Peptides against a protein of PDB entry 6D0Y. Designs and how they scored, part 162

Target 1, 225 residues: chain A of PDB entry 6D0Y
Amino acid sequence: ETEDHLESLICKVGEKSACSLESNLEGLAGVLEADLPNYKSKILRLLCTVARLLPEKLTIYTTLVGLLNARNYNFGGEFVEAMIRQLKESLKANNYNEAVYLVRFLSDLVNCHVIAAPSMVAMFENFVSVTQEEDVPQVRRDWYVYAFLSSLPWVGKELYEKKDAEMDRIFANTESYLKRRQKTHVPMLQVWTADKPHPQEEYLDCLWAQIQKLKKDRWQERHIL

## One batch from the design tools (peptide; made by RFdiffusion4, then SolubleMPNN)

Design b2_p24_7_s4 (from b2_p24_7, 11 letters changed)
Fold by OpenDDE base, seed 2:
Structure b2_p24_7_s4 (fold): chain B 225 residues (1-225), chain A 24 residues (1-24)
Amino acid sequence: as target 1 above (225 residues)
Amino acid sequence: SEMEERLERLMEEGMKLAEKRKAL
């Protein structure tokens, strides 16, 4: 069945092939575009599914969506809308693990010209603004900061190139929050053995330091990772 | 990674004319 074939193609993209990844992505985009008239709903669902469930292929699928968006702008829009809805649903359900990944996915869609940089900046502004909300559990505040910071490896360069002033404001607000929040220790995050104990740095502080370094290194991941 | 670099090139070259959207 054609639908099963499409599923197979979408799920297997990026795997070992005789062709380049770029060629495979372009080819798949062409196939999907051609089938949109008949299978738009199925393709949309499949792409949303793999975008959510295969984090190891994040850049592959964002690129694929970017290619599809370039070919069919309306479909790209529908995809983004679906992903935003999913993000909202995840947040509503307090499914923070899924939500953070969706934010990262959406972040990389900026690089694929699917989402405008200003829109992503606005999203992050909204996230960080949660830190200023009254009577909100710190866990919620922390999560939004985490979602923001953890997405920057994917989009920080682009956002600073286009919206440096706005990003600096977000960073300042983030830093301010991190200084005043209560810090917690999670033993599970300790990398050190019992024989060589080392003080654990709080996870958001650690992430902040990493992102600051990444920013300093002009968003080149090889300098940190 | 090398893969990410290749993908980035593809994104830049292949989608230069792609229209951007507001997500919010």
Scores: peptide ipSAE 0.028, ipTM 0.557, DockQ to the pose 0.041; fails the geometry check
Fold by OpenDDE base, seed 4:
Structure b2_p24_7_s4 (fold): chain B 225 residues (1-225), chain A 24 residues (1-24)
Amino acid sequence: as target 1 above (225 residues)
Amino acid sequence: SEMEERLERLMEEGMKLAEKRKAL
């Protein structure tokens, strides 16, 4: 069945092959584009599924979506819309792990020219604005800050290149929140290949310090200690 | 709920911005 074939192609992209990853992605994008008239919904669902369930292939699928978006802009928009819906659902269900991953995925879509930098900035502004809401538990506020900060390794460079002033405001608000929040000790999920947070340091403070360093180092991850 | 509304607005705005970009 054609649908099964598409599923196989989408799921297996990035695996070992005789061709380069770039060639495979371009090829797959072409195949998917050609099948959109008949299988758009299926393809959309498949991409959303693999985007959520295969975090190890994040950059592969963001790139694929980027390629598809370049070919079919409406499809790219529909994909983003679907991912935003998933994010909302995850947040509603308090599925923090899925939600943060989705934010990171969306962040990388900025690099793939699927999501505009201003839109991502607006998202992060929204996230950080939660810290100003009194009716929101700190754990939730902390999560939004975490989601923001932990996504910056993926998109911070682009956002500061495009929206430095706005990002500085977000950073200032974040810093202000971090100074006034109650300290907690919650395990942190690493986003980048760096040393684990120091056990003696609060996880958000540690992440903040790492992001500040990353920013200082012009968003080069290799500079993160 | 407020966040959901904000995300919805973001989605709408993002789509508009995306359309404008491709028009360039």
Scores: peptide ipSAE 0.024, ipTM 0.587, DockQ to the pose 0.021; fails the geometry check
Fold by OpenDDE base, seed 1:
Structure b2_p24_7_s4 (fold): chain B 225 residues (1-225), chain A 24 residues (1-24)
Amino acid sequence: as target 1 above (225 residues)
Amino acid sequence: SEMEERLERLMEEGMKLAEKRKAL
C-alpha cells in the first residue's frame, strides 16, 4: 500500500497543482527521505524507472534526485551507481537510444550537484577516445561523439566553467575526428519541386556547428538542437 | 568491455570527488 503510494507520488510529480513545482519537489524529497529506512530499494527502483522511461520529465527528476542527494548523500550515490549500471546494460544490449538519453540524464545531474564536473569530463574523454580505437565501425565512433555533443546543451556551460582546458582538448579531438571521418549526405527535404535535390549537411557536422555556435553564445540556448 | 570498465572507474572517481566537495 505504501509502495503504491510512493509510486503514485513519484510518477505524478510535475503535474498541475496549486503549489509551485519547486515546492512540490521539495515536499516529495522530504517524503522519500522519510521513507528511505523502510523502502530504500523500492524508491531507488522507482526513481531509476521514471528516469529511464519518462524523458519528458528529465529536469524534474534530475532536480528531485538533486534534492534527495542533498538530504541523503549515500542514497544519491546509490542512485548514480544504478544509473551507471543501466547505461552499461544499454550499451551492452546495443540500445543506443536509451544509452544516449542516460548520458544526457547524467549530464544534467552535474547541474544538480549529484555528479562532479570532473567526472563528467572524464566520461566524455572516454567517449571521444573511442574515435581513436582501431578496428571499430565508424557508426560506433560516431555514436559516442553524438552522445558527447548532444549532451553539451545540458552541461557544457558547467564543464567549461570548471574544466575549460580539458574540454578544449576534447573539442580538438572531436574536431579532428570529424574532419577525417567518412561523411554522408542526404537530399534535403523540400517543400517545392526542384530539378535537383539539395544536399543536406551530415548530421554530426550539423550538430557540431550547432554546438560551436552554442559555445560562442556562452552556452545560452537560443535554438532547439 | 573496455568501456564498461571505464564507466566503473568513472563511477568510483565520481563518488570520491563528490565526497571531497561535500567535505569542503
Scores: peptide ipSAE 0.025, ipTM 0.585, DockQ to the pose 0.021
Fold by OpenDDE base, seed 3:
Structure b2_p24_7_s4 (fold): chain B 225 residues (1-225), chain A 24 residues (1-24)
Amino acid sequence: as target 1 above (225 residues)
Amino acid sequence: SEMEERLERLMEEGMKLAEKRKAL
């Protein structure tokens, strides 16, 4: 019964309430902290599950984990380990959609002071290093670059503030790869603008251009949630 | 977003409290 109650509380956080979201998150963090001695494993599993299955609440749950981590650093570490295991499993299962989301979730955990910036940089270094492996299919290499670039809207600012030199190196390697990779030309229906048609661009090249613009704009995006 | 900014402030406050408790 208590476990079911915890599940309900975790799943319902962020829903319409008479209290502010901040108050609800702080309250829930307190409840979960108090129950960790008895229900640590269950709470860990629940948080991992909602983190994976409720992408619309990404920032809510990253914040919740951040609050819990501040109260119990060991729990925060265990949560990250569980999420990394899940990421590995997703990659092994070729579930690239889940995998990229998990990378984004982990990226936002940096902002919540759960994951250290150097650790995230190391992860991205590992991703981009795959582009240098000759025996890896390009589709897989492209995915790692995509996972890296598509996560930067969430964490790029923090990483450049903390590890600018390392990030510049990763960017240089990424740019080099994008220049030398083979591009696929797939005929598609195009939406034309009346006055100035945008040139057709490959999806990674397009993403790269967007990220370069975001970087230039000091990681301020007008359309980010 | 404004919500994210509020959450960020909450996180910072939480971290300060955690550090304070650790120091005691």
Scores: peptide ipSAE 0.025, ipTM 0.531, DockQ to the pose 0.053

Design b2_p24_8_s1 (from b2_p24_8, 9 letters changed)
Fold by OpenDDE base, seed 2:
Structure b2_p24_8_s1 (fold): chain B 225 residues (1-225), chain A 24 residues (1-24)
Amino acid sequence: as target 1 above (225 residues)
Amino acid sequence: SSFEERYNKNVEEALKKLEEIAKK
């Protein structure tokens, strides 16, 4: 197996095939496992790259990592470490878009049995704890709350099933922060609907409301007419 | 529309807004 071929295999997984997605993922996991001795670093980098650049394939790659982790637990750990390093780098670079997708990816890895629920809870606790920092721009506080809330659709159900008390505490802290933070109702922070803008709600308040509704719906997606 | 579609739209817009705020 060549390095270039590995890139092709990883990037194209989930595309049209005569085989099931699961079969393809299992096959790819096997190929990657076999090539770890020679291409571990490359595979790690590739998987991190697709995680941050191909959000449309998030569940495909989290599943792949889950399968690979089941085959090679050490690699799974190294991958998570690599992802966390990448997240830190993204944050340092103020690449918030990349960072949020990385957090979502990590969140879904909980569902794939790569990251333990308590670890994810701890991460979110750390995020929300930023709201308690003093002498920092509010945008910093807001972003970490956003990162937390924006990731919950991928992991909220699992976390509440296993760590409901801790999650409730995080939610309470989040709510408290949202109530006391400086709110602006200028157009740049307005939520836009398909038909009309919603100037009454600030973007984080809107997201909070969405998450509260999702939680109320037991983390099941609701289709609205 | 699905919740996910609405949610994702809101998230993407929020990210853009956050980036704009962070740049100021």
Scores: peptide ipSAE 0.017, ipTM 0.535, DockQ to the pose 0.019; fails the geometry check
Fold by OpenDDE base, seed 4:
Structure b2_p24_8_s1 (fold): chain B 225 residues (1-225), chain A 24 residues (1-24)
Amino acid sequence: as target 1 above (225 residues)
Amino acid sequence: SSFEERYNKNVEEALKKLEEIAKK
């Protein structure tokens, strides 16, 4: 019953209320913190679940985890560990949908001061290092590059501010790989920051171009009218 | 549209492409 209540609170956070989202998150963090002694495992599982299954609330839950981490650092660590385990499991299962959102979630946790920038850089280094693996399908290499690039909107600014040299190396390696990989021409993905017409490009090349533009724009997200 | 909406769409499309590649 209490567990059900916690589930309800966690699942419904961010919904319309009389209070600000920030206030609601702080309140919920307080409630969850108070219940950790009795329901830590349940809370962990719930947060992992919503992190995986509710990508539309990504920033809500990363913020919540950030607040919880600030209150209970050990819990934050356990959560990250659980998320990493889930990421590994999804990767082993070749579940791209889940894995990419998990990486994005972890990326945004850097902004929430749950994951240190160097740790995320290390993760991305590991991802891009897959491009150097021999005797593996290109789709594997491509996915890890994709996972890296597709996460940068959430964390690129922070990582370049703190680890610019390392990030430049990762970018160089990525660029090198993109130049040498086999390409399948496809309709260009929609751009994020510009309405300028773009030629048809391979999907990773397109993403690369978009990320390069984002980087050039100092990681400032733009709205498209 | 918002950046996030466009981004999410791009992610979906990219994932579809990855799936297509994986099927080959």
Scores: peptide ipSAE 0.017, ipTM 0.536, DockQ to the pose 0.019; fails the geometry check
Fold by OpenDDE base, seed 5:
Structure b2_p24_8_s1 (fold): chain B 225 residues (1-225), chain A 24 residues (1-24)
Amino acid sequence: as target 1 above (225 residues)
Amino acid sequence: SSFEERYNKNVEEALKKLEEIAKK
């Protein structure tokens, strides 16, 4: 197989096929595993690239990485390390769009058994701890809280099942910060429902309310018919 | 639309606003 072929396979996974998505992902994981001895660096770079640039395929690529990690644990670790490096680079460059997506991607990797729940809890603890930093702009504190809350739909259930006490502490710290921070007028984040319309609220307060509702619903998303 | 689609839209909008705030 050629490098160009690998790129094509990775980029096109999840497209319409005669086979199920699950079958295609298993097949691709097998192909990639077989080519790791010759193309590990290339495959690693490709996976990092698509994970970063194709947000519409988030669950596809997290699943793929999960399958590949199950086949080659060392490679899975290297991938996570690469993604964390990319996250750090994005933050240094103030690329919040890329950074928040990477956090979300890493969050979903917990569900794919690539990242351990305690490690993700530790990451979120670090994020929320930024609210305690001195001599930093509020936008920094707000962003890390936002990154935490905006990632919970992908990992909140798993983390509360395994680390409920730690998560409750993080939630308490988050709530405390939200109560004391200065408010800024921004569009609401809370999803509108026909049965319970929501007034326009500050974006983090609105997101917090949405996450609390999600938590109360046992992390099950509501469907409106 | 699904909850996820609406949620992602809201997140995207909030992120844009956050970026605007960060530029000030």
Scores: peptide ipSAE 0.017, ipTM 0.527, DockQ to the pose 0.019
Fold by OpenDDE base, seed 3:
Structure b2_p24_8_s1 (fold): chain B 225 residues (1-225), chain A 24 residues (1-24)
Amino acid sequence: as target 1 above (225 residues)
Amino acid sequence: SSFEERYNKNVEEALKKLEEIAKK
């Protein structure tokens, strides 16, 4: 495969086909695995790019990465490292919406057995720990809470199945923060919906209510956008 | 296996870096 052809294959996966999506993903994973000796860096960059730029195909690409990781664990690790670097760059560039998408992508990689559940829990613990920082802007605290809560539709079920006690602690800390923070009613982009946002509620309070309901509904979301 | 051990180590290191990001 040439580099250009690999780009085409990666970008077009999930399009209409006579074969099942799973079959197509397995096929592509095989092609990519075979080309890793020659095009590892290119494939890595391409996967990071589509993960970042095509959020509508999130589950397709997380599944692809999961399949590829099963074939080559070293590459899977390198991919996670690259995604973390991309997250850092997004934050550095103040691309907070992109950063949230990346956190969600990483979250769904737990479901695809690329990232271990305990590691994701540790990440979220660190996010929520920002709420305890002193002498920092509230917007910083709010963003990390938002990043955590907005990712739970993708990974909450898995994390509670494996780390329920730790997740309960994170939830308690989150709830405590939400009760004491200043409410500003800042609008945020809604990228998922279990229920319609309450127009009279502050955005984080509304999101918290949605997540509480999602948890009550055994993490079965009505619509993933 | 040694292969999986290396993988786990790499992932762990990556996630440590993410934790550092969260604290900065």
Scores: peptide ipSAE 0.029, ipTM 0.561, DockQ to the pose 0.018; fails the geometry check

Design b2_p24_8_s2 (from b2_p24_8, 9 letters changed)
Fold by OpenDDE base, seed 3:
Structure b2_p24_8_s2 (fold): chain B 225 residues (1-225), chain A 24 residues (1-24)
Amino acid sequence: as target 1 above (225 residues)
Amino acid sequence: SEFEKRYNQNVEEALKKLEEISLS
């Protein structure tokens, strides 16, 4: 395979085909594995790029990485490291939307057996620990809480099944922070429902309520968060 | 196993990089 051809294969996976998606992903994983000796760096960069730029295909690419990791665990580790480096670069560039997508991608990699549940828990512990930092802007604390909470729809079920005690601790710390943080009130904005108008809720409080409901519903989504 | 050791090492290295994000 040439570098250009590999790019085409990776970018087009999941498109309409006579074969099942699972079959196509398995086939592509085999092709990529065979080409690692010659094109490892290119394949690594391509996978990181599509993970970053194509959020609509998140589950396709996490599954692909999972299959590839099963074939070559060393490459899987290198991929995770590359993704974390990319997350850091996104934050440095103030690309916070990209950063949260990357956290969600990493979260779903737990479901694909690329990242161990304890490692993801450790990541979220590190995120929530930012709330305990002194002399930093609240926006920094808020973002890491947001990144944690907004990723739970992808991985909350798995983490609670394997690390319930640790997750409860993280939740307690999050709740404590949300109670003491400064909130912005916008009385002029209201959300209208069929029956009654509601004052606009603070975005983290709203997200927290949604995640609490999701947890109560055993991580089965009833609505889009 | 050797497989598990290498896998864990990769994860540990990734976590170290994450710590840099938290401390930056």
Scores: peptide ipSAE 0.022, ipTM 0.574, DockQ to the pose 0.017
Fold by OpenDDE base, seed 4:
Structure b2_p24_8_s2 (fold): chain B 225 residues (1-225), chain A 24 residues (1-24)
Amino acid sequence: as target 1 above (225 residues)
Amino acid sequence: SEFEKRYNQNVEEALKKLEEISLS
């Protein structure tokens, strides 16, 4: 079936081939665009599925969506809407695993010119605003801060380039929350670099420190020693 | 990349911690 063929193409993109990844993605985008009139819903569902279930191919699929969006902005919009709906659903279900990857995916879509930087800033503002909610579990507040911080490697550079003032405000609010939240000291999570020793920190504090370093490094990923 | 791998590992650990907190 044609639908099965589309599924195969989408699921297998990025695998070893004689052509470059870029060429393959462009080719696939063309194929998908051509099939949108007949299989838009299926393609949307497939892309949403791989976005959720194949985090190892995050940049591949964000790029693909970016290419499709460039060809068909309506489709790109529908895709984003679908992803946001899925994010909301995962959050309602308290599915942290799915939700965090969805946020990352959405974040990287900014780099792919699918989501505007201001929109992502607004999303992160909403996330960090949860820290100000009353009568909610700290785990909820922590998660939204985590979702924000954990997504910055994918989008922090772009957001600070375009919305530095807003981002600084979000950072300030985040820092304030981190200082006042209850902490459970745990072994330090894995760091991105081993350039210097790191003390044991609570997981969110550790992430904060890593993001601060990333920010200091102008959002350039450092080589792992 | 190795960076992404380590980052993802860190994320997984963080998620586990969040779940732990949620269950506590």
Scores: peptide ipSAE 0.020, ipTM 0.545, DockQ to the pose 0.019
Fold by OpenDDE base, seed 2:
Formats: sequence, structure tokens, C-alpha cells
Structure b2_p24_8_s2 (fold): chain B 225 residues (1-225), chain A 24 residues (1-24)
Amino acid sequence: as target 1 above (225 residues)
Amino acid sequence: SEFEKRYNQNVEEALKKLEEISLS
């Protein structure tokens, strides 16, 4: 297996095939596992790249990583470490788009048994704790709350099933912050349109409302549409 | 899913707004 071929295999997984997605993922996991001795770093980088650049395939790649982790536990750990490093780099570079997708990817890795629920809760606690920081721009506080909330559709159910008390505390802290932060309700800060549930709300307030509804609906996406 | 599509669209829009605020 060549390095270039690995890139092709990883980037194209989940596309049209005569086989099931599950079969293709299992097959690819086997190929990647076999090539780890020679291409571990490349595979790690490729998977991190597709995680941040192909959000439409998030569940495909988290599943792939889950399968790889099941085959090679050490690789799973190394991958998570690589993702965390990338997240830190993204945050330092103020690359919020990359960062949020990385957080979302990590969130879904909980569902794939790569990251433990308590670890994700701890990460979110750290995020929301930024709201307690003083002498920092509000945009910093807002972003970490946003990163937390924006990831919950992928992991909220799992976290509440296993760490409900901790999650409630995080939610309470989030709500408290949202109530006291400086906000505007001008159209430029709105995310929702007239045909959406909260078209007149400020973007974070609107997101909060959506997440609250999602939580109320037991994390079933169909109920918020 | 349709939810993911809509949600991601909103998320991207929100992130863009955050970046604009950060740069202002």
C-alpha cells in the first residue's frame, strides 16, 4: 500500500460502492491497521484532516476511527492526542471553524467508544469555565460556550445518560453566562431565518434555545425540525 | 441527515459571525 493510495482510500470512503458502508469501513480499517507500521503518521494526519475539512462525513470517519481503535487501542489514543494537538493549534491560530469541527469530531468519538464520556465532560467543563475568566474579550467566552453547545447534537444524549449531574451543572453555568453577557438582537447576529424556530434571537441565545429544545426532546433531532 | 445539514449551515453561519466579531 502506497501513501498516495491511502489518501485516496480515506478521502473516498463512504462514496458510491457496491458494498455496504459498514463493510467498506471494516475493510479500510483493516488496510489502515496493516499499514500503521509504515504510515502511522501519515494516517493520523489524513484522518485529522478529513475530520476538520469534511464535516459531511463526520460519522463515517468517527466510525472508522472507532474500528481502528478496536483493532489497535494504541492508535486510538495516538489519534485522540493528535486531534487534541490540532485543536490546540487551531485555537491558537483562531481558526474557529476548524476548532469547532474538531470538537464535534471528538464528541462523536465518544459514541464510537474512542473517548470516554467523563473525558468529554471534562473538556466541556473546561470550555464553559472560560466564562469565568476575567479581563478577556467576551468573544473568547462566547466561542467556548458556542463550541460546547454546537457539539451537543453529537454527544449530548450519551453524556446525559452517563453524567447527567455534571451536564446539568455545565448547563446551569452556561445559562447563567448567557443571561449576563452583553448581547444584541440585531439581524446581523441572528442565525435563524423567518422559517426557523427562533428567527429574532441573538445567535448564541438562539443556539441555546435549540439545544434546550433538543434536550427536551431527548436528543432526537426530528423533534426540533 | 436533514437536521445535520441545517444545523451545520447554522453553525457555519454562527462561526462566521463570531469571527467577524473577533476581528472587529
Scores: peptide ipSAE 0.018, ipTM 0.509, DockQ to the pose 0.020
Fold by OpenDDE base, seed 5:
Structure b2_p24_8_s2 (fold): chain B 225 residues (1-225), chain A 24 residues (1-24)
Amino acid sequence: as target 1 above (225 residues)
Amino acid sequence: SEFEKRYNQNVEEALKKLEEISLS
């Protein structure tokens, strides 16, 4: 194996193939595992890069990391640490879009048995606890709530299955904050259908409603026509 | 900046909770 070859394999996984995606991922995990003795640092960097720069392949790479973690536990840990460092760097650079995506990526790693559910719950507890901080800008409170809520499509099911009581508490705190937070004065736009107005909702209120619906649907996305 | 440090403080604390890696 060469470094260039590894890059090609990692970047192209998930593309059309005669084999199933699952088979390809298992195969790639095996290749990467075999090359760790010689190319661990390179593989680690490559995985972090694609995890950050290819959001359209989020579930592909979380699955790959999950498979690799099962083969090499230490490497899985190093990957998570690297991703956490990247998240910190993104936040320090005020790249909040990347930061939110990284939180989603970490969230999906719970489903792949890379990150333990209790650890993710603890992270979200800390996120929502920011809403109780004094003398901080609301944008800070809003961002952490957004990061939490926007990640639930990837991990809400697992967390409620494992930590339902804790999640209910987090939800209650979130709801309480959303009710008391200040909203910017903006013109209200309404869509009218059959004399029933559907007002344009504020982004966090809208997200909250979406998550509540998702929760009600047992965390299964439904296409509403 | 001081604002950035303060803003990121909770994230750093939250990320410390991710140290538990699954054994599977």
Scores: peptide ipSAE 0.027, ipTM 0.572, DockQ to the pose 0.022

